# Designs tried in a protein design run: peptides against a protein of PDB entry 5TUV. Part 129

Target 1, 107 residues: chain A of PDB entry 5TUV
Amino acid sequence: KEVIDRLRYLKAEIEDLELKERELDQQKLWLQQSIKNVMDDSINNRFSYVTHEDICNCFNGDTLLAIQAPSGTQLEVPIPEMGQNGQKKYQINLKSHSGPIHVLLIN
Target 2, 107 residues: chain B of PDB entry 5TUV
Amino acid sequence: AQECQNLEVERQRRLERIKQKQSQLQELILQQIAFKNLVQRNRHAEQQASRPPPPNSVIHLPFIIVNTSKKTVIDCSISNDKFEYLFNFDNTFEIHDDIEVLKRMGM

## One batch from the design tools (peptide; made by RFdiffusion4, then SolubleMPNN)

Design b2_p21_2_s4 (from b2_p21_2, 9 letters changed)
Fold by OpenDDE base, seed 1:
Structure b2_p21_2_s4 (fold): chain B 107 residues (1-107), chain C 107 residues (1-107), chain A 21 residues (1-21)
Amino acid sequence: as target 1 above (107 residues)
Amino acid sequence: as target 2 above (107 residues)
Amino acid sequence: QIAYSFTLDLTELHPTYKSTD
């Protein structure tokens, strides 16, 4: 009786939550598409940049590499392993499929 | 009953996923606003300067920032077409998303 | 083996990555 009522209530609530989650998934999809459209706009794209000063204001004291790459570029960091000389290797692999990668030394 | 307990666990799981998705949507909205503010700033700046910035003085989106110690030795292997990059570091590094940079800029 | 990876995409958030010692 009480357990049966609780089961019915929970099942109904879970169904409502499923609907809510699907709604959020759709909202994310639409928002992502909106962002893409805004970024691809010719005027916006022309001015979609930051300066060296901007980066320096965000970071200080270390070496900074700014790596500009096309959307879709793949970044991979392998698990560090020991090299031939006994030095641990820290590595970043970048692979672009649509255009060249550009690197700037900021600091 | 065990079935009731299972459904309660499922309900809680869904509630947490929904909360996470709501947070992600909020972040995407903020990112879009930040980007629009960046574009507006750059347009105004170029108007005041009466010219665009030098080509290699700005970093176009999308980009990443690699942060490492000034003592870190960095080697880079580049493919002929600059589609592939291999960075080797002799010490640890950090990778920052362009969105994080925009946040730090206060956009 | 890969410790960290992502595809550059302005529509996805990527938390700051710190390489391990």
Scores: peptide ipSAE 0.551, ipTM 0.900, DockQ to the pose 0.880; fails the geometry check
Fold by OpenDDE base, seed 5:
Structure b2_p21_2_s4 (fold): chain B 107 residues (1-107), chain C 107 residues (1-107), chain A 21 residues (1-21)
Amino acid sequence: as target 1 above (107 residues)
Amino acid sequence: as target 2 above (107 residues)
Amino acid sequence: QIAYSFTLDLTELHPTYKSTD
């Protein structure tokens, strides 16, 4: 019947989609490894930076913090809460495990 | 009927995930291109200047950009090991990935 | 509780985050 045929079709399609999703997951992993290899290359690593001018050209009218940290550094923003003086606390928490964090103020 | 409907919902969910993953892959590819262009630009610039830029004038990848109003007061506390940073803002802020910055730079 | 979090990774894209009031 129509319903039975539809069920068969849907089940088969879902199975195909599962395969496709796994394929994409694998492709992402390989691509990520490729990116890591490119970034870790000595020459590329030497020149993997942006300038203050670059940042200023991307943003205007604001105070800018440039935070350079090792890969794997955890960034967390807690839900804003009221401080003791009634001021809302807007926070960024950074935790590095492999090296120092470098902060630059861009004016 | 009901089973068909359930499977159709599942099918759509998987299709959406696949679409998202395809988009993510495309973004990663674009990231590689942008990074390559960044490296090339910096190499050329240093060749023209016949020297590397001052250490504190550049931001090495990976990094994040935090932008906030110029009126925002920013406080920073650092752990003893300098691996943990806490930033306090008296107003809202935005966090931008380095990949986004490269996009804005036109890389 | 955490409103937003991620691990810095050159192999992952993180969209712009805007802190909320």
Scores: peptide ipSAE 0.558, ipTM 0.899, DockQ to the pose 0.890
Fold by OpenDDE base, seed 3:
Structure b2_p21_2_s4 (fold): chain B 107 residues (1-107), chain C 107 residues (1-107), chain A 21 residues (1-21)
Amino acid sequence: as target 1 above (107 residues)
Amino acid sequence: as target 2 above (107 residues)
Amino acid sequence: QIAYSFTLDLTELHPTYKSTD
């Protein structure tokens, strides 16, 4: 009756939602490919950069490191652990597989 | 009854995932637009300057920005081929995506 | 253990990460 109707309705809606989710997944995939195509274009790639001024305008009062690395570079931040002197260690690990990493100190 | 409740929970969970995916998709679209604007800006700027910027004055995509206190002591260990970097900080830090930087730049 | 990790990719969005005390 009412419960049966509600169940039927919910099941149908969930089915529609499943389709919608798959659609979104596909759209993301296509968009990602589009982005890759645009950014890999020789002209676009040539001009795909920001300046020191750009970075400085986005941040203030801090030490800034700009880390440029090839796509596919892995970044890891371990859980801070206590050092020998009882001080926490904060770390960033970078590992590139396709080229060198370049670091710039901003400011 | 219980089945109905379970389906409603599932429905809500799927709706939330769809919402998140829609948001992410929109952000990717904005990223694409921002990138195109960045390229256009840089092309125009180089035309006006009649030269490209010095290599070490710009940060090429993809990149990340690490910001930390001006008082933070930073130590960096680099592999000989510059494929691996280990940063050590004596204090907390933030990691910002290049996409976020483009947003802050108003691209 | 790793608190935060990602692979640099022009097609993936990553929220700002703040290391914690």
Scores: peptide ipSAE 0.573, ipTM 0.901, DockQ to the pose 0.903; fails the geometry check
Fold by OpenDDE base, seed 2:
Structure b2_p21_2_s4 (fold): chain B 107 residues (1-107), chain C 107 residues (1-107), chain A 21 residues (1-21)
Amino acid sequence: as target 1 above (107 residues)
Amino acid sequence: as target 2 above (107 residues)
Amino acid sequence: QIAYSFTLDLTELHPTYKSTD
């Protein structure tokens, strides 16, 4: 009896949680679409940038690369492997499909 | 009893996913606000300067920031069409999302 | 194979990645 009641309770709660999760998924999709619309606006797009100063204010003490690439560009970091000289390979692979990639050395 | 335990585990799993999705949603909202603030800042700045910034002085969204030690040697191989980049580092690095940069900027 | 990967997307948040030794 107690087990049966607990099972019924848990199943009902899980069903409610499923509904909540679906609601959140939909909210995310709508928000993402909203963000896309805002960023695709000609005026917003024109001013959607940061400066070298902005980046320098966020980071210090290191070499900084700013990589500007089109939306949809794929980034991959392979697991570091040993190189020919016994040095581990640290790599970043970028592949764009819609336009050139631009790299700026900030410092 | 075992079924009850399984459902309790499932319940907890769903609760955690919901919590994560709620957090992600909040971050997206903050991102949208930050972006609007960025646009407003840049519009105001350009109005005061009566000119846009030089093309190579700004980083347009979307972008990523890679930071590494000043001692790190960085090599870059670029395809002819500049659609593919291969970065080689002789030491560890960090990759930062543009959204994080906006947060650090206080947008 | 791949330790870290993503597609640049203004609508997705990616946590800071630190390459490991």
Scores: peptide ipSAE 0.556, ipTM 0.898, DockQ to the pose 0.899; fails the geometry check

Design b2_p21_3_s1 (from b2_p21_3, 9 letters changed)
Fold by OpenDDE base, seed 4:
Structure b2_p21_3_s1 (fold): chain B 107 residues (1-107), chain C 107 residues (1-107), chain A 21 residues (1-21)
Amino acid sequence: as target 1 above (107 residues)
Amino acid sequence: as target 2 above (107 residues)
Amino acid sequence: QIAYSFTLDLTELHPSFKTED
């Protein structure tokens, strides 16, 4: 039956797709570990920075905050809500767990 | 027929997930390349200058960039434990990942 | 309620975010 053949085909294809997805998951894990290793290298870490000029070249005409925080720092932006004075509150919450947060004002 | 439709939906779902994972993987690869290029650039620049950049002139990874209007009033509160930061803005802002910055830099 | 959140991680890409007006 045509439907039966289609079912068989779809099931076989789904199985192949499952394998492909697992392959991609594994590749991502390996790549993420590679990135960690590369960035944690003492020499690479020493030179893992951007300059004020770099940032300014990416953005223009606005106030820029550069917030350096350790990996694992959690960032949250609440939905803007009306404050007691009627002004909407635009907020950023940062929670670090392993080190200090450094803030630089640019422009 | 219904089973066939269900499997086709599942097939399409998996195809979309695979496509997304492939895209994310490619982005991670590009990120790693960008980082390596950044390190190489900085290393060469410091060699040419025969000195490291001033401490407050660079932003070390990982970091985020907050972009807001020049007219935006920014307030920052720090928790007693020094691990929590609250930024208050009186207007809208944008948040950009360090990887986004590297992309804009052409790394 | 949170409009945007992530954990700083060099192994993950986070899309740019704009606050709502």
Scores: peptide ipSAE 0.570, ipTM 0.901, DockQ to the pose 0.884
Fold by OpenDDE base, seed 1:
Order: C-alpha cells, then sequence, then structure tokens
Structure b2_p21_3_s1 (fold): chain B 107 residues (1-107), chain C 107 residues (1-107), chain A 21 residues (1-21)
C-alpha cells in the first residue's frame, strides 16, 4: 500500500514536471524570437556594434582577432594534430553561407 | 520497490533539466537587456560626436573574439569570396563570443 | 575530429573555449 501510494505520487509529480519543462521550452522559443526581432530592427541593427576600446578593456596583453561574420556562420576547431614538422596544428575553420567574413586585428 | 527507485531517478533527472533551462532563460533575458543597453550607448555616443564611427573602427554583431599570445604566429587562408576562412596558429588560443564581451563590458 | 564547434547565433549562448596544449 505504501509502495503503491509512492508510485502514484511519483507518477503524478513527473507528469507535472513534464508540463513545466514544456512550458520552459516554449518560453525559450518565444524569447529567442523576441531577441531576433529586436536585433533585426533597423535602428537597433544600426547601433549593434562594439569598439576597439571595448574589446581592449575586456582583454589585456594578448593578440586579439575580432571576427565579424553573418548569423549562421559555422565555426569549428579540430582536435590539434601533429604537423609534418612536429608542430601541433591549432586551427579555426569558419564557413559562412550568406555573406563575407571580416577580420579585424585589435592589437 | 525497484519501480519506485527508477521513477525517483527520472524525477531527479527532470528536475535538473528544468533547473538548467531556467538558468538558460535568465541568461537570455540578461543578454537582451545588455544588447539594448549597448544600442542606447552607441546612439548617445554618435549624437555627441555628431557622426557615425569610421568604418572598420567598430565590430558589428554577431562576432567572435580570438585571444592568443602575442608570440603566436597566425596564418589565414581565405576563399575568394571571403566566405571561408582557415586560421592556423602555432600555439593555443581562446574563443569568446559577443555575449561574453557584452558581459565583460558591463552592459 | 572536432574539438569545438558552434553556429554563430545571438539567440544561443556559447561558453568560452580554450584549446588544449
Amino acid sequence: as target 1 above (107 residues)
Amino acid sequence: as target 2 above (107 residues)
Amino acid sequence: QIAYSFTLDLTELHPSFKTED
């Protein structure tokens, strides 16, 4: 009887959790759409940028590359492998499908 | 009973997923706020300067930042249409997305 | 084989990445 009651309770709770998870999934979708709408707005899009100073303030003492690419651009970093000369190859592969990629050297 | 134990494990798994999704939603909200603050800042700055920033002096969203040592040698292969980039580094590097930058900027 | 990958999308969060030594 106790086990049966526990089973019923757990099943009911799991059902409630399923509903809550679906709610969160939907909220995320709506929020993502909202973000897209905000960023696609002509005024917002015009001012959606950071400066060299902004980047320098966030990172100090290193070489910084700023890679501006269209949404949907794919980035991949292969597992480093030994090169012909024994040097490990550290790589970044970028592929855009909608427009050119622009690279800026910050420092 | 074994069935109770199985359901309790499932319950806990769902609770953890829900917690993670709640956290992700909060981060997306903060991201949206940060973006709006960025836009407001830039609008004000351009008004004060009475002109937009020079081309190539700003980085438009979306973008990524690659951080590496000043000693790192970087080679880049680019397709003719600039849709595909291959970066080669002789040392390790870090990658940060634009959202991370906005966070560090305090937006 | 890929160690790290993502698609640029302002609606998704991507953790910072460091290559292994």
Scores: peptide ipSAE 0.568, ipTM 0.901, DockQ to the pose 0.891
Fold by OpenDDE base, seed 2:
Structure b2_p21_3_s1 (fold): chain B 107 residues (1-107), chain C 107 residues (1-107), chain A 21 residues (1-21)
Amino acid sequence: as target 1 above (107 residues)
Amino acid sequence: as target 2 above (107 residues)
Amino acid sequence: QIAYSFTLDLTELHPSFKTED
């Protein structure tokens, strides 16, 4: 009796949670579309940038590379492996499909 | 019963997913606000200066920031069309996306 | 093989990443 009641309760709650999760998924999709629309606006796109000063204010003491790339650019960091000299390889692979990549050395 | 335990585990898993999705949604909302603030700031700044910033003085979205020690040696191989980049570092590095930068900027 | 990867997308959040020593 108790087990049966608990099962019924859990199943009902899980059903409610499924609805909630679907709602959140839909909300995310709508928000993502909204963001795309806002950023694709010509005026917003024109002013969608940060300055060197902005970046420097966020990070201190290290070398900073700013990599500007088109949306859809793929970034990969392999697991560091030992190189020929016994040194670990730290790599970033970038592949763009729609335009050139631009790199700026900030400091 | 085993079935009851299985459903309780599933319930908890769903609750955690919902929590994560709620958090992600909140972050996306904040991102949109930050972006609007960024655009507003830049529009105002350019109006005051009566000209746009030099092309190489700003980083357009989307972008990533790579942070590494000043002692790190960085090598970069670039394809002819500049669509593919291979960065080699002799030491560890950090990667931050543009959204993270906007957060650190206080936008 | 891949420690970290993503596609640049302004509609997706990507946590900051630090390579392992």
Scores: peptide ipSAE 0.567, ipTM 0.900, DockQ to the pose 0.889
Fold by OpenDDE base, seed 5:
Structure b2_p21_3_s1 (fold): chain B 107 residues (1-107), chain C 107 residues (1-107), chain A 21 residues (1-21)
Amino acid sequence: as target 1 above (107 residues)
Amino acid sequence: as target 2 above (107 residues)
Amino acid sequence: QIAYSFTLDLTELHPSFKTED
């Protein structure tokens, strides 16, 4: 009696949660489209940048690389492995498919 | 009892996913706000300067920031085509996306 | 294998990453 009632309750709740999750998925898609629209706006796009000062203020005391790449660019960091000279490899692989990658060295 | 337990696990799994998705939505909303503030700041700054900043003085979105020690040696090579880049570091590094940078900027 | 990866996308949040020593 108690078990069967609990099962009914849980099954119903899970069904409701499925609906909720799908709703959130749709909301995310909508929001993502909204973001794209905002950023694709000519005025917004014109002013969608940060300065060297901005970056330096966020990361004081270090060497900074700013890598500007088109949307869709794939970034990969392999698991560090020992190199041929015994040096551990720390790498970043970037692959763009739609445009050039621009790199800036900051301080 | 066993079936009840299985459903409890499933329920909890779904609740966690929903929680994560809700959090992601909130972050995306905050991202839009930050971007709007960035655009406004830049528009105002250029108005005050009566000209746009030099092209190499700004970093256009989207971008990533690589943070590493000042003593880190960085090598960059272009592989296959101009769209593929390989960065080699002799030490550890951190990667931050543009959204994170905007947060740190207080946008 | 890959320790960290993502596709640059202004509509997705990517947590900061630090390479392991």
Scores: peptide ipSAE 0.576, ipTM 0.901, DockQ to the pose 0.889

Design b2_p21_3_s2 (from b2_p21_3, 10 letters changed)
Fold by OpenDDE base, seed 1:
Structure b2_p21_3_s2 (fold): chain B 107 residues (1-107), chain C 107 residues (1-107), chain A 21 residues (1-21)
Amino acid sequence: as target 1 above (107 residues)
Amino acid sequence: as target 2 above (107 residues)
Amino acid sequence: QIAYSFTLDLTELHPSFKTTD
């Protein structure tokens, strides 16, 4: 009795949770599309930038590189390993498929 | 029963996944708001200056920020078309995306 | 082998990354 009732309750709740998760998945999809539309707007795109001052205000006292790249650009950081000279390699690989990458030295 | 226990585990897994998705949606909403605020700020600034900012003085979205020590030596290999970049560092570095920057800016 | 990777996408969140010593 008790076990059977618990099983029925759990199955019903899981079904409700499945519906909720699907709802959230759809909401994310629509929101992502909305963001794309907003950013692709000509006026918004024209003003979608930050300044050197903006970046400097966010970070303190180090070397800052700003790397501007098209959407879809792939970034990879390999696991650091020793080079032939005995120095550990710290590396960033960038690959764009749609346009050039631009790098700015902030400070 | 074992079946009840299995369903309890699945129920809990789904609840946590739903919670994570709800949080992600909230972050996306905040990102969109931040972007709109950025656009508004830049429009106002250019109106006051009566001109756009000089080329290479701003960083257009999307972008990433690489932060490393002032002592870090950075080498960069670039493809002819600037579609591929290889950065080599002799020390550790940090990577931050544009969304993080907008958050730090208080947008 | 890759320690960290992502595709630039304004519709996705990417946590900050720091290389290890």
Scores: peptide ipSAE 0.547, ipTM 0.900, DockQ to the pose 0.888
Fold by OpenDDE base, seed 5:
Structure b2_p21_3_s2 (fold): chain B 107 residues (1-107), chain C 107 residues (1-107), chain A 21 residues (1-21)
Amino acid sequence: as target 1 above (107 residues)
Amino acid sequence: as target 2 above (107 residues)
Amino acid sequence: QIAYSFTLDLTELHPSFKTTD
């Protein structure tokens, strides 16, 4: 009886959790749409940038590449493998489908 | 029994996913706030300067930051339309998205 | 194989990544 009651309780709770998860998924979708709307606003879009100073203040002592790319651009980093010269290859692959990619060197 | 144990494992897994999704929602909200603060800062700054910043002095969202040692040699292969980039590094690097930068900026 | 990947999206959080030696 105790086991049966526990099973019933767990099944009911799992059902409630499924509902909660779906609710959160929906909330995320709406929030994402809200963010898109805010960022696509003409005024907001005009001022949606950071400066070189901003980046430099966030990082120190290293070479920094700022890569501006359209939303939807795919970024991939392959597992480092040995090159033909025995040098490990550390790579970043970028593929945009909607526009050009712009790269800035900072420091 | 065993069935109870299986359901308890499933319950815990769902609880963890829900927790993660709740955290993600909170992060998205904070990101939206940070973005609005960024826009406000830039608007004010341009008003004070009485002009927009130079085009190559700012990085427009969305972007990523690649951080690597000053000693790292970087080469880049670019497609004709600049839709595809291949970066090669002779050493390790770090990748940070624009959202993290906004966080570090205190937005 | 791919060690790290994501699609640039202002509506998604992407954790920082560091390559491994």
Scores: peptide ipSAE 0.550, ipTM 0.900, DockQ to the pose 0.901; fails the geometry check
Fold by OpenDDE base, seed 2:
Structure b2_p21_3_s2 (fold): chain B 107 residues (1-107), chain C 107 residues (1-107), chain A 21 residues (1-21)
Amino acid sequence: as target 1 above (107 residues)
Amino acid sequence: as target 2 above (107 residues)
Amino acid sequence: QIAYSFTLDLTELHPSFKTTD
């Protein structure tokens, strides 16, 4: 019947899609490892930085903070809630586990 | 019929996930290229200057950029070991990762 | 609770975030 045929078709296609998704997941893992290897290279690591000028060219008109932190540092922004003084709280929480955090005021 | 509809929904969901993962892979590839271009730029610049930039004049990867109005008051609480930071803003802010910055730089 | 969170990772993409009023 038509319904049965459609079911068979859909199930077969879903199996193919599952394989495709697993392939993409594997590709991502390999690519991520490649990126880590490239960035961990001593020469690349030495030159893996941007300048104040670079940042200023990307943004204008606002106060800019550059926060450099080790990989693995956790960042959290809570949902803004009313504070004790009636002002909404806008917060960023940072927690590093492997080294100090460095903050630069760009402008 | 209902089973057929359920599988069609599942099929579409999987197709969307695959599309998203393909896009993410493309972005990661572009990120790697951008990083290599950044390294090349910095190597060339330091060769021309015959010296590395001052430590506090550059932002090493990984980093994040926080931009907010110039009128925004920013308070920061730092742990003794500088592993934990709490930023308080009296107004809204934006967060951008280093990958976004590299994209805006045209790397 | 948390509106936005991530772990700094050079191998992961994080969309830009803007706090809401």
Scores: peptide ipSAE 0.555, ipTM 0.899, DockQ to the pose 0.897; fails the geometry check
Fold by OpenDDE base, seed 3:
Structure b2_p21_3_s2 (fold): chain B 107 residues (1-107), chain C 107 residues (1-107), chain A 21 residues (1-21)
Amino acid sequence: as target 1 above (107 residues)
Amino acid sequence: as target 2 above (107 residues)
Amino acid sequence: QIAYSFTLDLTELHPSFKTTD
């Protein structure tokens, strides 16, 4: 039957897609490890920075905070809620576990 | 048949996930390239200047950029060890990671 | 409740986020 043939085809394709997805997952892991290796290199790490000018060129007319923190630092933005005065609160919570956080005001 | 429809839905979901993972993988590759270009740029710049930049004039990776209006009032509470930060804004803000900045820089 | 959250990681992509009114 046509339906049976379609089912067989779909099942075979899904099996191939499962393999493809697992392949992509593995490739991502390998790439992530490669990135870590490159960025952890002493020379690369020494020069892994941007300047104030770089940041200013990316944004215009606003207050910019540059927050440098160690890998693993957790960032959370709660859903804005009304304060006691009826004013919405917009917040950022940062928690580092391995080192201090450094904040720079740009412009 | 219902089974055929179910498999087609599953097939489509898998295809979408694969597409997303392929896109993410490509972006990671571009990030790797951008980082290498950044390092090369900075090495060259420091060679020309014959000195490294002042410590507080650069932002080391990883970092995030918080963008808000110039009119926004920002309050910050910091722990003693600077491991924890709480930012309060009286207006909306945007968050951009370092990868986005590298993209905007054209790295 | 958390509207946006991530862990800083050089190997992970995070889309830009904008708070809403």
Scores: peptide ipSAE 0.570, ipTM 0.902, DockQ to the pose 0.910; fails the geometry check

